# Designs tried in a protein design run: peptides against a protein of PDB entry 6GMG. Part 115

Target 1, 331 residues: chain A of PDB entry 6GMG
Amino acid sequence: DSDDRVTPPAEPLDRMPDPYRPSYGRAETVVNNYIRKWQQVYSHRDGRKQQMTEEQREWLSYGCVGVTWVNSGQYPTNRLAFASFDEDRFKNELKNGRPRSGETRAEFEGRVAKESFDEEKGFQRAREVASVMNRALENAHDESAYLDNLKKELANGNDALRNEDARSPFYSALRNTPSFKERNGGNHDPSRMKAVIYSKHFWSGQDRSSSADKRKYGDPDAFRPAPGTGLVDMSRDRNIPRSPTSPGEGFVNFDYGWFGAQTEADADKTVWTHGNHYHAPNGSLGAMHVYESKFRNWSEGYSDFDRGAYVITFIPKSWNTAPDKVKQGWP

## One batch from the design tools (peptide; made by RFdiffusion4, then SolubleMPNN)

Design b2_p8_3_s4 (from b2_p8_3, 4 letters changed)
Fold by OpenDDE base, seed 3:
Structure b2_p8_3_s4 (fold): chain B 331 residues (1-331), chain A 8 residues (1-8)
Amino acid sequence: as target 1 above (331 residues)
Amino acid sequence: VDTRYVYS
């Protein structure tokens, strides 16, 4: 229960982090130590190091979503999401494959659907789109110029996103970003903003009107990307966890991982920052821990989830929460 | 709201 959530205390601005603990390819630390790192590395506004505010610390305290929240500046809306799904593989496996021993048909179909998603290709698609957006932002001083640039870029690349409606999340994402409108943020100047990426893991079987099997083993047809664009309709994601398959079993509603705007070309070398749970130092869950994982560790996910989406949002270029290079752990 | 506990 989130009733035990506590906001981590302020850390002195000049306090250096303690060393992170390596664990199976990840670097891990307690939340208060992450705040220390954040202040040293990510806190800069207009080049000046900042102490994490009480509001930011409160956001962070919400766990995995808190990491994305504090770094993106807003609670994730997940409106502009991308994934990659191999339809041919899915159809072929359904047709020619068979359930494993003890596996139900529904379980088999759910598993096949999950395995038909390609996390790396989904991530690459998001990076591709973010790159296009960044080019469109670069010299645009009003939204109209940004949109014109974006359409031109898409046309040059023969990208199916050029056919999206003007009111779609793809074209409306910038104007709907609070920091874009802030005086100390974008100040309504697209060239002061940059695209950033985070990822969400969640469960496909969230439709209460569907069969129990879909809620237990996944909905093979849910949250697939649109062909050509890679866009995922996230409107039906209500943060509903997987249904238990056995007595006493329980699953988590979601996981969030922060990537930002790293320029590392090798996906396997990119670093993803995420939390384990909300901060409850005096509760049963204990203190929140923050993990910095390589892509392989992040994309592996958990059995709680059968979908991964890569979401684009925007932050001011004056923020340093999404640097070109992210170093795993400390020092 | 994140209510999970992840082991790593």
Scores: peptide ipSAE 0.067, ipTM 0.818, DockQ to the pose 0.290
Fold by OpenDDE base, seed 5:
Structure b2_p8_3_s4 (fold): chain B 331 residues (1-331), chain A 8 residues (1-8)
Amino acid sequence: as target 1 above (331 residues)
Amino acid sequence: VDTRYVYS
């Protein structure tokens, strides 16, 4: 549904960004200006600034997913996803709570399920796992060494992930990363790679064979993390949006936020980069804008979505798309 | 493809 999508033009490598503007506690700018910032701050390969290529600009033009796409180097597969769900809270609220005035039972259950997810704990779990992976990568010069290190780390921490199948997304994620196999990327050397994190917001009620109520108000049982590991089975996420509850109402299919590999210990101070929609400067949607949000702004999400997942992937250490520190806005 | 108009 991007017939009027346009690839942003190239920006000179030496062009500095215009100032960002505040918007609802976040920094905002037009996509062309983000490209300028990206080239100054995030484009570095082996310490050398790079002009964003036409291919990268095309990826970026797709909107929120484009931001994650250009910074991770691949279209999100979302296979290694984590979340946190408070089962006790969910059960207690269903038992002791009641629908609000005018709220249907299905709407109530969907809302309670949504509120039972803890975004901060989900993010924390992903960071914990990414840290373990990074330690396993550090001195491993082949995949076998990486996997051995990973298993040892998990055993030392008594982590339930140690029981995952060898073919699971957890253990296969590195080998399935294109940049790992590229000569100018990892070159099959795990120690040249690092784990990074992005987040996806999406709708739980995607099963077309389920009730209309679940499609409209959410499926309370869908996309819950596995106990112990925190892994979310994303296989049923087909980018299907929430069903309208009234005539003329429409919802978007997903939102993506890029975190990378920030080292800020306080989750509330971390910065998440995301886009509003595909770039259509001559269309009804208008130009794409990019937002740099604090965690509270990102994790709040929208009514379009009732699930949030934190996904781990890998990029070469030579890339600067995931720096230790991210500054919000410009300058 | 994201078709959202605005963030709030």
Scores: peptide ipSAE 0.067, ipTM 0.823, DockQ to the pose 0.303
Fold by OpenDDE base, seed 2:
Formats: C-alpha cells, sequence, structure tokens
Structure b2_p8_3_s4 (fold): chain B 331 residues (1-331), chain A 8 residues (1-8)
C-alpha cells in the first residue's frame, strides 16, 4: 500500500548530482539525486533552470509513473498509444508451434501473442507519428491550423491516420493537453508545443469477465494495434495486474518509461528514464530509485507485463524535459 | 498509484 509514500524534500537549485551507479547496463540513482540532475538538466523553462516544485516532487514520488508525470506535466492518460504486432508470426506460431513442456494451451497462446509484438517497430511508429505532428505544429498558431496541417501531412504520406475521427485521441490529444492551454505553456498556440513519447508496460488479461486463464497467462487478442494506424485502444487498460499463477505470487500493475523527444536515430542508443516504485524511505520498499536505461533494457520489460505501448503527448517547447539528447547517469 | 517494486 502507498500509505508510506513520502514526498522527497526540496533540493537546492545549484546542488550538483552525485555520480550515478551502473546497474545491469543502466544508470541508477536515488530519487533525491535524480531531482538534482533534473534541476540541472531538465528543469529549464525558457532557458532558465528551475527548482522542482513541491507538486512536481509529489508527482515524482509515485514511482515509474511519477517520472513520466513530472516530465510530461500531467498524469499519463495513455490515449494516443502505438504498437506493432506481427499477425503472420502469431498465426504461424499458433499453427505450427507447440506448447513447451508443462505449458498449458492458454499459456502458450499468451506467450506467442506477447512475442508477436515488435517493440522496436512500435517505438518507430510512435516516432514517425510524432515527427508528423511536430511538422504540423511548427507554423500553426491555432488548433484549426494544426489540424489542417496534420491532415495534409497524413494525406501526403498516405497514412491511415487520416481516416481517424476528429474526436479520436489522435486529433484531440493537443486540445486535451493542459499545458497547451496554460499561459506559460502553449497559450493555445500549437507552434509553442512539441510532441513527446513515453512508454507503458501493462498486462493484457485485465478483463474480469474473461477466463481465469487469460488473466493468468494473457489475452492474446487484447490491446493489439489497429492495422495501418498502429493505434492501440487503451480504454480497457485499468491498471489491473496479472493474476497469480501460484499461491503467494504477485505482479505489479504497470511500468512507465520516459523518452521525450530524443533525436538519436538508432533506437538502441535511446535513453529511457523510469522508476522502480513509489518513494518510501522509511517503509519496507525503501527509497525510490530512478533508472536511465537503453532501449534494450527498457523494452525487455518484466514477466508482469505482456504489452508495451508507445504513447504520444505534448509539452511546451519552452520546457527542457525532453531534450534532443539524453545522457545516461552523471556526469 | 504505483505500488511496483522492480528488481534491478
Amino acid sequence: as target 1 above (331 residues)
Amino acid sequence: VDTRYVYS
């Protein structure tokens, strides 16, 4: 239970971070030290570094979602999500593959479905769409202009997203972004905003009306991307964890990783920032730690999850929470 | 609320 969650104290604005520690290919530090790094590197508003506010520190204290929360400026809604699923691989493996020794049919199907997702292609799709959105934002000074630009870009690329409804998360995402409406944010000017990306790992078998097997081993049909667009319907994601397969076993509800707007062309070299759990320095879980992982480390995920989505949201260009380059660790 | 504990 999160009753022992504590908001990290304020860090002096000019306090430099301690060195990060290497951790299985990732850079790791305690949340307090991440705040120090954040203030030096990511806190800038209009080019001026800022002390992380109490509100931001409170957001951050919630763990992995807190990292995305503080950097995106809002609690993740996950509405504009992308993934890639290899239907041919899935069908072929189901047809020609066999359950492993001791593996149930449901477990086999769940595993095959999980393995049929391509995290790299999902990420690339999100980056592609974010790029299109950024072009549409660039010279648009009202939402109408943005939407017109977006439609033109999609038409030029013959992108299936052009067929999405005007009220879809794809077209409504900007207007539903709080920072877009803020005076010190976008101020209702799309050209002051940029698209950013984060990722969520979660469990497919969340339908309580489905079979116990699906809740234990995954729902092979759930949270697949729509063909052509790559959009994932996230409406059924209620942060329900995987059901235990044995007595005493427990799984966590989700993981979040912050990418932002890195320009590194090689996906394998991109850095993803995430946390391990909520901050409980005096509790059993201990202090929250923040990790800066390469894509391979992030995309590998955990057995708790069988789905990964790459989500687009927006932040003001004046924020430096999504720089072009992210360096692992400190210094 | 994140109640996650991940081994590193």
Scores: peptide ipSAE 0.066, ipTM 0.814, DockQ to the pose 0.313; fails the geometry check
Fold by OpenDDE base, seed 1:
Structure b2_p8_3_s4 (fold): chain B 331 residues (1-331), chain A 8 residues (1-8)
Amino acid sequence: as target 1 above (331 residues)
Amino acid sequence: VDTRYVYS
């Protein structure tokens, strides 16, 4: 019951975090303690540490999406999403493989499709594109200059994204970012913005007009990246969870993980920040916990989800919510 | 593995 959600109280600006605790290779803490860390490490605007506002604390309280929300400054729209899918692996496994004992054909196909996604390559593609965008932003003082720079960068790299329509989320993402238009944000100056990345896990079998098997075991054809660009059409993602396969079984609708703009070249060493559920300290779910996971822990996901996307958005360079280095846990 | 819950 979302009615049990509570906004965490304010934390003094000078309060240091308590130590995080290890949890299955992750660093874990309660949401209140994450706020303390956030204020010490990520809160800076124009180089000045700030207390997390009531609005930001409210955003954060929504759970896994809340971490991405507070750090990106807006609720995720998920429009500019990337993934990597091995079509040859998928076809070969379907042709030469067989269902496991007790596995239905639909379950087999769904599993094979899930396993045909490469999370690391998907993440790498998003980082590649973010880098191109950042170069295009660097010396652009209006949107027209940004778009011109972007097209030039894509041409130089022979990137298939150069063929995208002008109305594509790829080209429209910056102009559709609220903080770009804010006076204390980008102020309509692209050079004041930088690209950042977060990830979403979700279920492929969301089409209510499809078979029950697809809703239970996944839709092998859904949410695949376009060849060449790696773009995923997220328009059919309606936050519908996996259908139960047995009585009493239930699944979660999505998970979000915040990466930001870390410069660590080794994907396995990057840190992903995410929450477990909305903050309900007086409810059955309990207090919200925040996790800082390495890429392997994050990308592993859960059986609730068979798709992962890596999404690009933008934040002002004056924000410190996406630093080049992120340290796991505290201290 | 941590427990996840639905956002609503």
Scores: peptide ipSAE 0.051, ipTM 0.789, DockQ to the pose 0.189; fails the geometry check

Design b2_p8_4_s1 (from b2_p8_4, 3 letters changed)
Fold by OpenDDE base, seed 2:
Structure b2_p8_4_s1 (fold): chain B 331 residues (1-331), chain A 8 residues (1-8)
Amino acid sequence: as target 1 above (331 residues)
Amino acid sequence: AVLDIHKL
């Protein structure tokens, strides 16, 4: 019941965070304490600390998506998404593999499809593309210059993304970013923007017209990346959770993890920030907690989800929500 | 829903 959601109160700008707690290899804290950390570390606009606004606190209160929302400055649209899928592995396992004891054919196929995604390669692809975009942004003072730079970069790398339509999410992503158009953001100057990454976990079997088996065990053909580009068509993602396989079973609709623009080359050392649920301190769910997880812990996901996508968006360089280095926890 | 409702 969304009725239990509460916007966390304002935290004084000078209030330091309490220490985070270790939790299953992650650093964990309550949302109010994350706000304190955010104000100390990530709130900077043009080098000046800012108190998290009421609007930002409201966004944050929505849970995992709220973490990405407050740091990216917009509700995730998930339009520019990347993944990696091993087609050969998938075909081989389907052909030569066997269902486990008690596993249905549909369950087997769904599992094999899930296991054929490579989270690390998907993340790497997004980072590569973000790097190309950042180079294209660097000296571009209008959108036309950015697009020209981007096309040149892609051509130099013989990247299949060069063949995408001009109206595709890939080329339209910058101009569709609200902060790009804001006076205190990009002010329509691409060189004031940088590419950032977040991840979404979700369920493949969202098509209500499909078989019950696909809704329960996954749709092996859904949300695969396009060959060459790695782009995932996210248009069919409607935040529909996995269907229960047994009475009383319930699944959640998504998970979001914020990466930003970390420069750590080792994927395993990157930090992903995410929340557990919407903030309901007086409700059954309780207070929202924020987690800072290493990539391994993030990419493991949950049984609720059989897809992971790595999404590129943009923020102003003047924001410090995506620093080069992210320290896990506090202090 | 746009709400995250999972528990860790």
Scores: peptide ipSAE 0.085, ipTM 0.839, DockQ to the pose 0.210; fails the geometry check
Fold by OpenDDE base, seed 4:
Structure b2_p8_4_s1 (fold): chain B 331 residues (1-331), chain A 8 residues (1-8)
Amino acid sequence: as target 1 above (331 residues)
Amino acid sequence: AVLDIHKL
């Protein structure tokens, strides 16, 4: 029960973390220890370490979304989301493939749709766009300059995003970022901001007016990226979990993974930070744990989810929540 | 609404 959620206590600013422990290729620790690491590594504002505030600890306590929340500075809105979907693979597999033994037609179609998403290509698309945005942010001292730069960059790359509406999430994302407007953040200066990436895993079959089969096995047509841009319309994502397929089965509504702005060229070596559940040290779920996973471990996801999106948002360059290099675990 | 998640 969410009523069992507790805000982790403050950690002394100079307290070093305990060593992380390996867990299925991930580095794992309890949330309190992550706060210690965060203060040592990610807390810096203008080069100075900061104690994680009560507000930030409160955000973090919400679990996987809390990790993204504390590092991005805002609750995820997921508006600027990217994915990659192989339409040809999907069509061909539906035509030439067959359900497995005991697999229903709806289950087969849902599985084929899930398997037609390419997490790595989706991630690479987001990184590509983030790079374009970062170049556009550079030396742009007002939003108009940023938008002009962005359009020029897109034109140079012949990117289909150049045709997006001016009010689209793509062009409006910066102005809709609270930290962009903060005096100690962007101060309305795009050149003080940088693009960052997080990922969301969620269920496609969220339409309550659709068939039960879609809710149980996925909606093959839902949350597909636009072919030219890779943009995913996330407006229908209402954090509704997969419907159970058997008695006693239950699914979680979402998972979030924080990437930030790592410069590691090999996707497989990138580190994704995520939490298991809200912090409930005195409840049945127990203390929140934080995981630092390589891309393989993150992108594998869970059976709870059949969609992955890679979302771009912005943070001030003065924050160190998205460093160029992220080390897995401690030390 | 801000949502908590359960254990995965």
Scores: peptide ipSAE 0.089, ipTM 0.829, DockQ to the pose 0.215
Fold by OpenDDE base, seed 3:
Structure b2_p8_4_s1 (fold): chain B 331 residues (1-331), chain A 8 residues (1-8)
Amino acid sequence: as target 1 above (331 residues)
Amino acid sequence: AVLDIHKL
């Protein structure tokens, strides 16, 4: 399976993309054509277009995670993740709801838990926090100044994140970002960095010590956001897929969508970039395709997943992988 | 390496 992965070839820097294809509200193209778009639109370092390097093309070839990887500059660590969960809805549906015909109790509980997550509110929480972080970064020339600014911003907003431990992913995220330390990146100057967002879809029922039912239908208690902060403990996410419910059924381990730092206030108008699978042009899976989806199409996810998280990381402001506006498709 | 293998 993974042995069929191929690194896409280099594309000439001046080669324009072919038109994307519409696909159920998404814009779709083959990975090679995405590289062409990326070079024209997202490749800029200090305002200068760059050819996607062999290393970047290799990262991209890993599929949906590759899209996030090449644009964020690092493999996703998922440490600073947010979601929104309606506890009252969950409790009320469990109390007053009933399993559908043929639905087991475990299946019912898993479904109710999945439906109790609000993807839009989770995304908005991540955007809110990213905005706070960006304000804290703006005039900070060392990490101490950034942290002081961040604490002040949180205090002013009466945000529960102000109570997080100093070693938490929330406060340590910047210092743990490789591009922050790079001479041509942040160069240890927070004001050269900006917060960006990506999303991960994954399965809740990953605990091997749990019941088979939880692995098949979801773990209703897993990967819930902490009240007040919206933080999700992602430490138990081991990229384990959903267990089959019938013979021959199989599920995949995750999906990743890149948002970056779009300023569009309407969530429904935001564009999410993601891949279908690793690039295997000569294999059974075929060539990797890249999709640019509106939020509705992204947030719907797949039956493979019952959790969505919105993750904050950082990139240098000199990179153009996270522009204020993303145009769907080409031209 | 963790790979995405789903088809959209």
Scores: peptide ipSAE 0.083, ipTM 0.835, DockQ to the pose 0.200; fails the geometry check
Fold by OpenDDE base, seed 1:
Structure b2_p8_4_s1 (fold): chain B 331 residues (1-331), chain A 8 residues (1-8)
Amino acid sequence: as target 1 above (331 residues)
Amino acid sequence: AVLDIHKL
């Protein structure tokens, strides 16, 4: 139960991490040791190493979402989300494919929809957009200048995002970022901010008014990206887990993975940081563990989820929670 | 607050 959640204790600022352990091709450690690594590698503000605050440790204690929370500086809103969906593959498989032995039609359609998402292309789209945004931020000293730069960049690339409404999550994302408005953050200066990326895994069949089959096997039509832009409407994501298909079966509501702003061009070499569950060292779940996974390990996901989104947010450039290079594990 | 309860 949520009542078993404990905030990890403070770690001395100079304490070095213990070695990470291999886990299914990932690097794994207990949350306390991740705090040590975070303080050595990611904690810097204006080039100065910082101890993780009690508030940040509390955020982190929430599990996978906590990793994204502590590194982005805010609870994920998931408003600016991207994915890639192969409509032709989906239609062709529905038409020409067949349910597996024992698979229902609804289960087949849900599976085909899941398999029609391309995680790599979704990630690539988010990186492309983040790069455009970063160029627009670079020399902009007010929001108006940022928006003008952004529109120019999009026009130069003939990007469909240029046609988005001014009130869309795409254009409003910066102004809606708390750290942009903070005096010690962006201080309303776009050039002090940079775009960063995280990913969310979740269930498509969240509509309680829909069929039981959609809740059990997925909604093939839900959370698809808009053509041209790749934008996903996340407004219907309410953290509702997959419905059980058998008695005693249960699914979790989401997973979050932190990428930040790595410059590694090979997607397969990028590192994604995520947690297993909330920190409950005295409970049945046990201590929270943090994983640093390669893209293949992250993007594979779990059967709990049939959607992945790649989300853009912003952090101050003075923060080191999203460095150009991320080293997997320790040392 | 929403908690991650997934166990790997």
Scores: peptide ipSAE 0.083, ipTM 0.833, DockQ to the pose 0.199; fails the geometry check

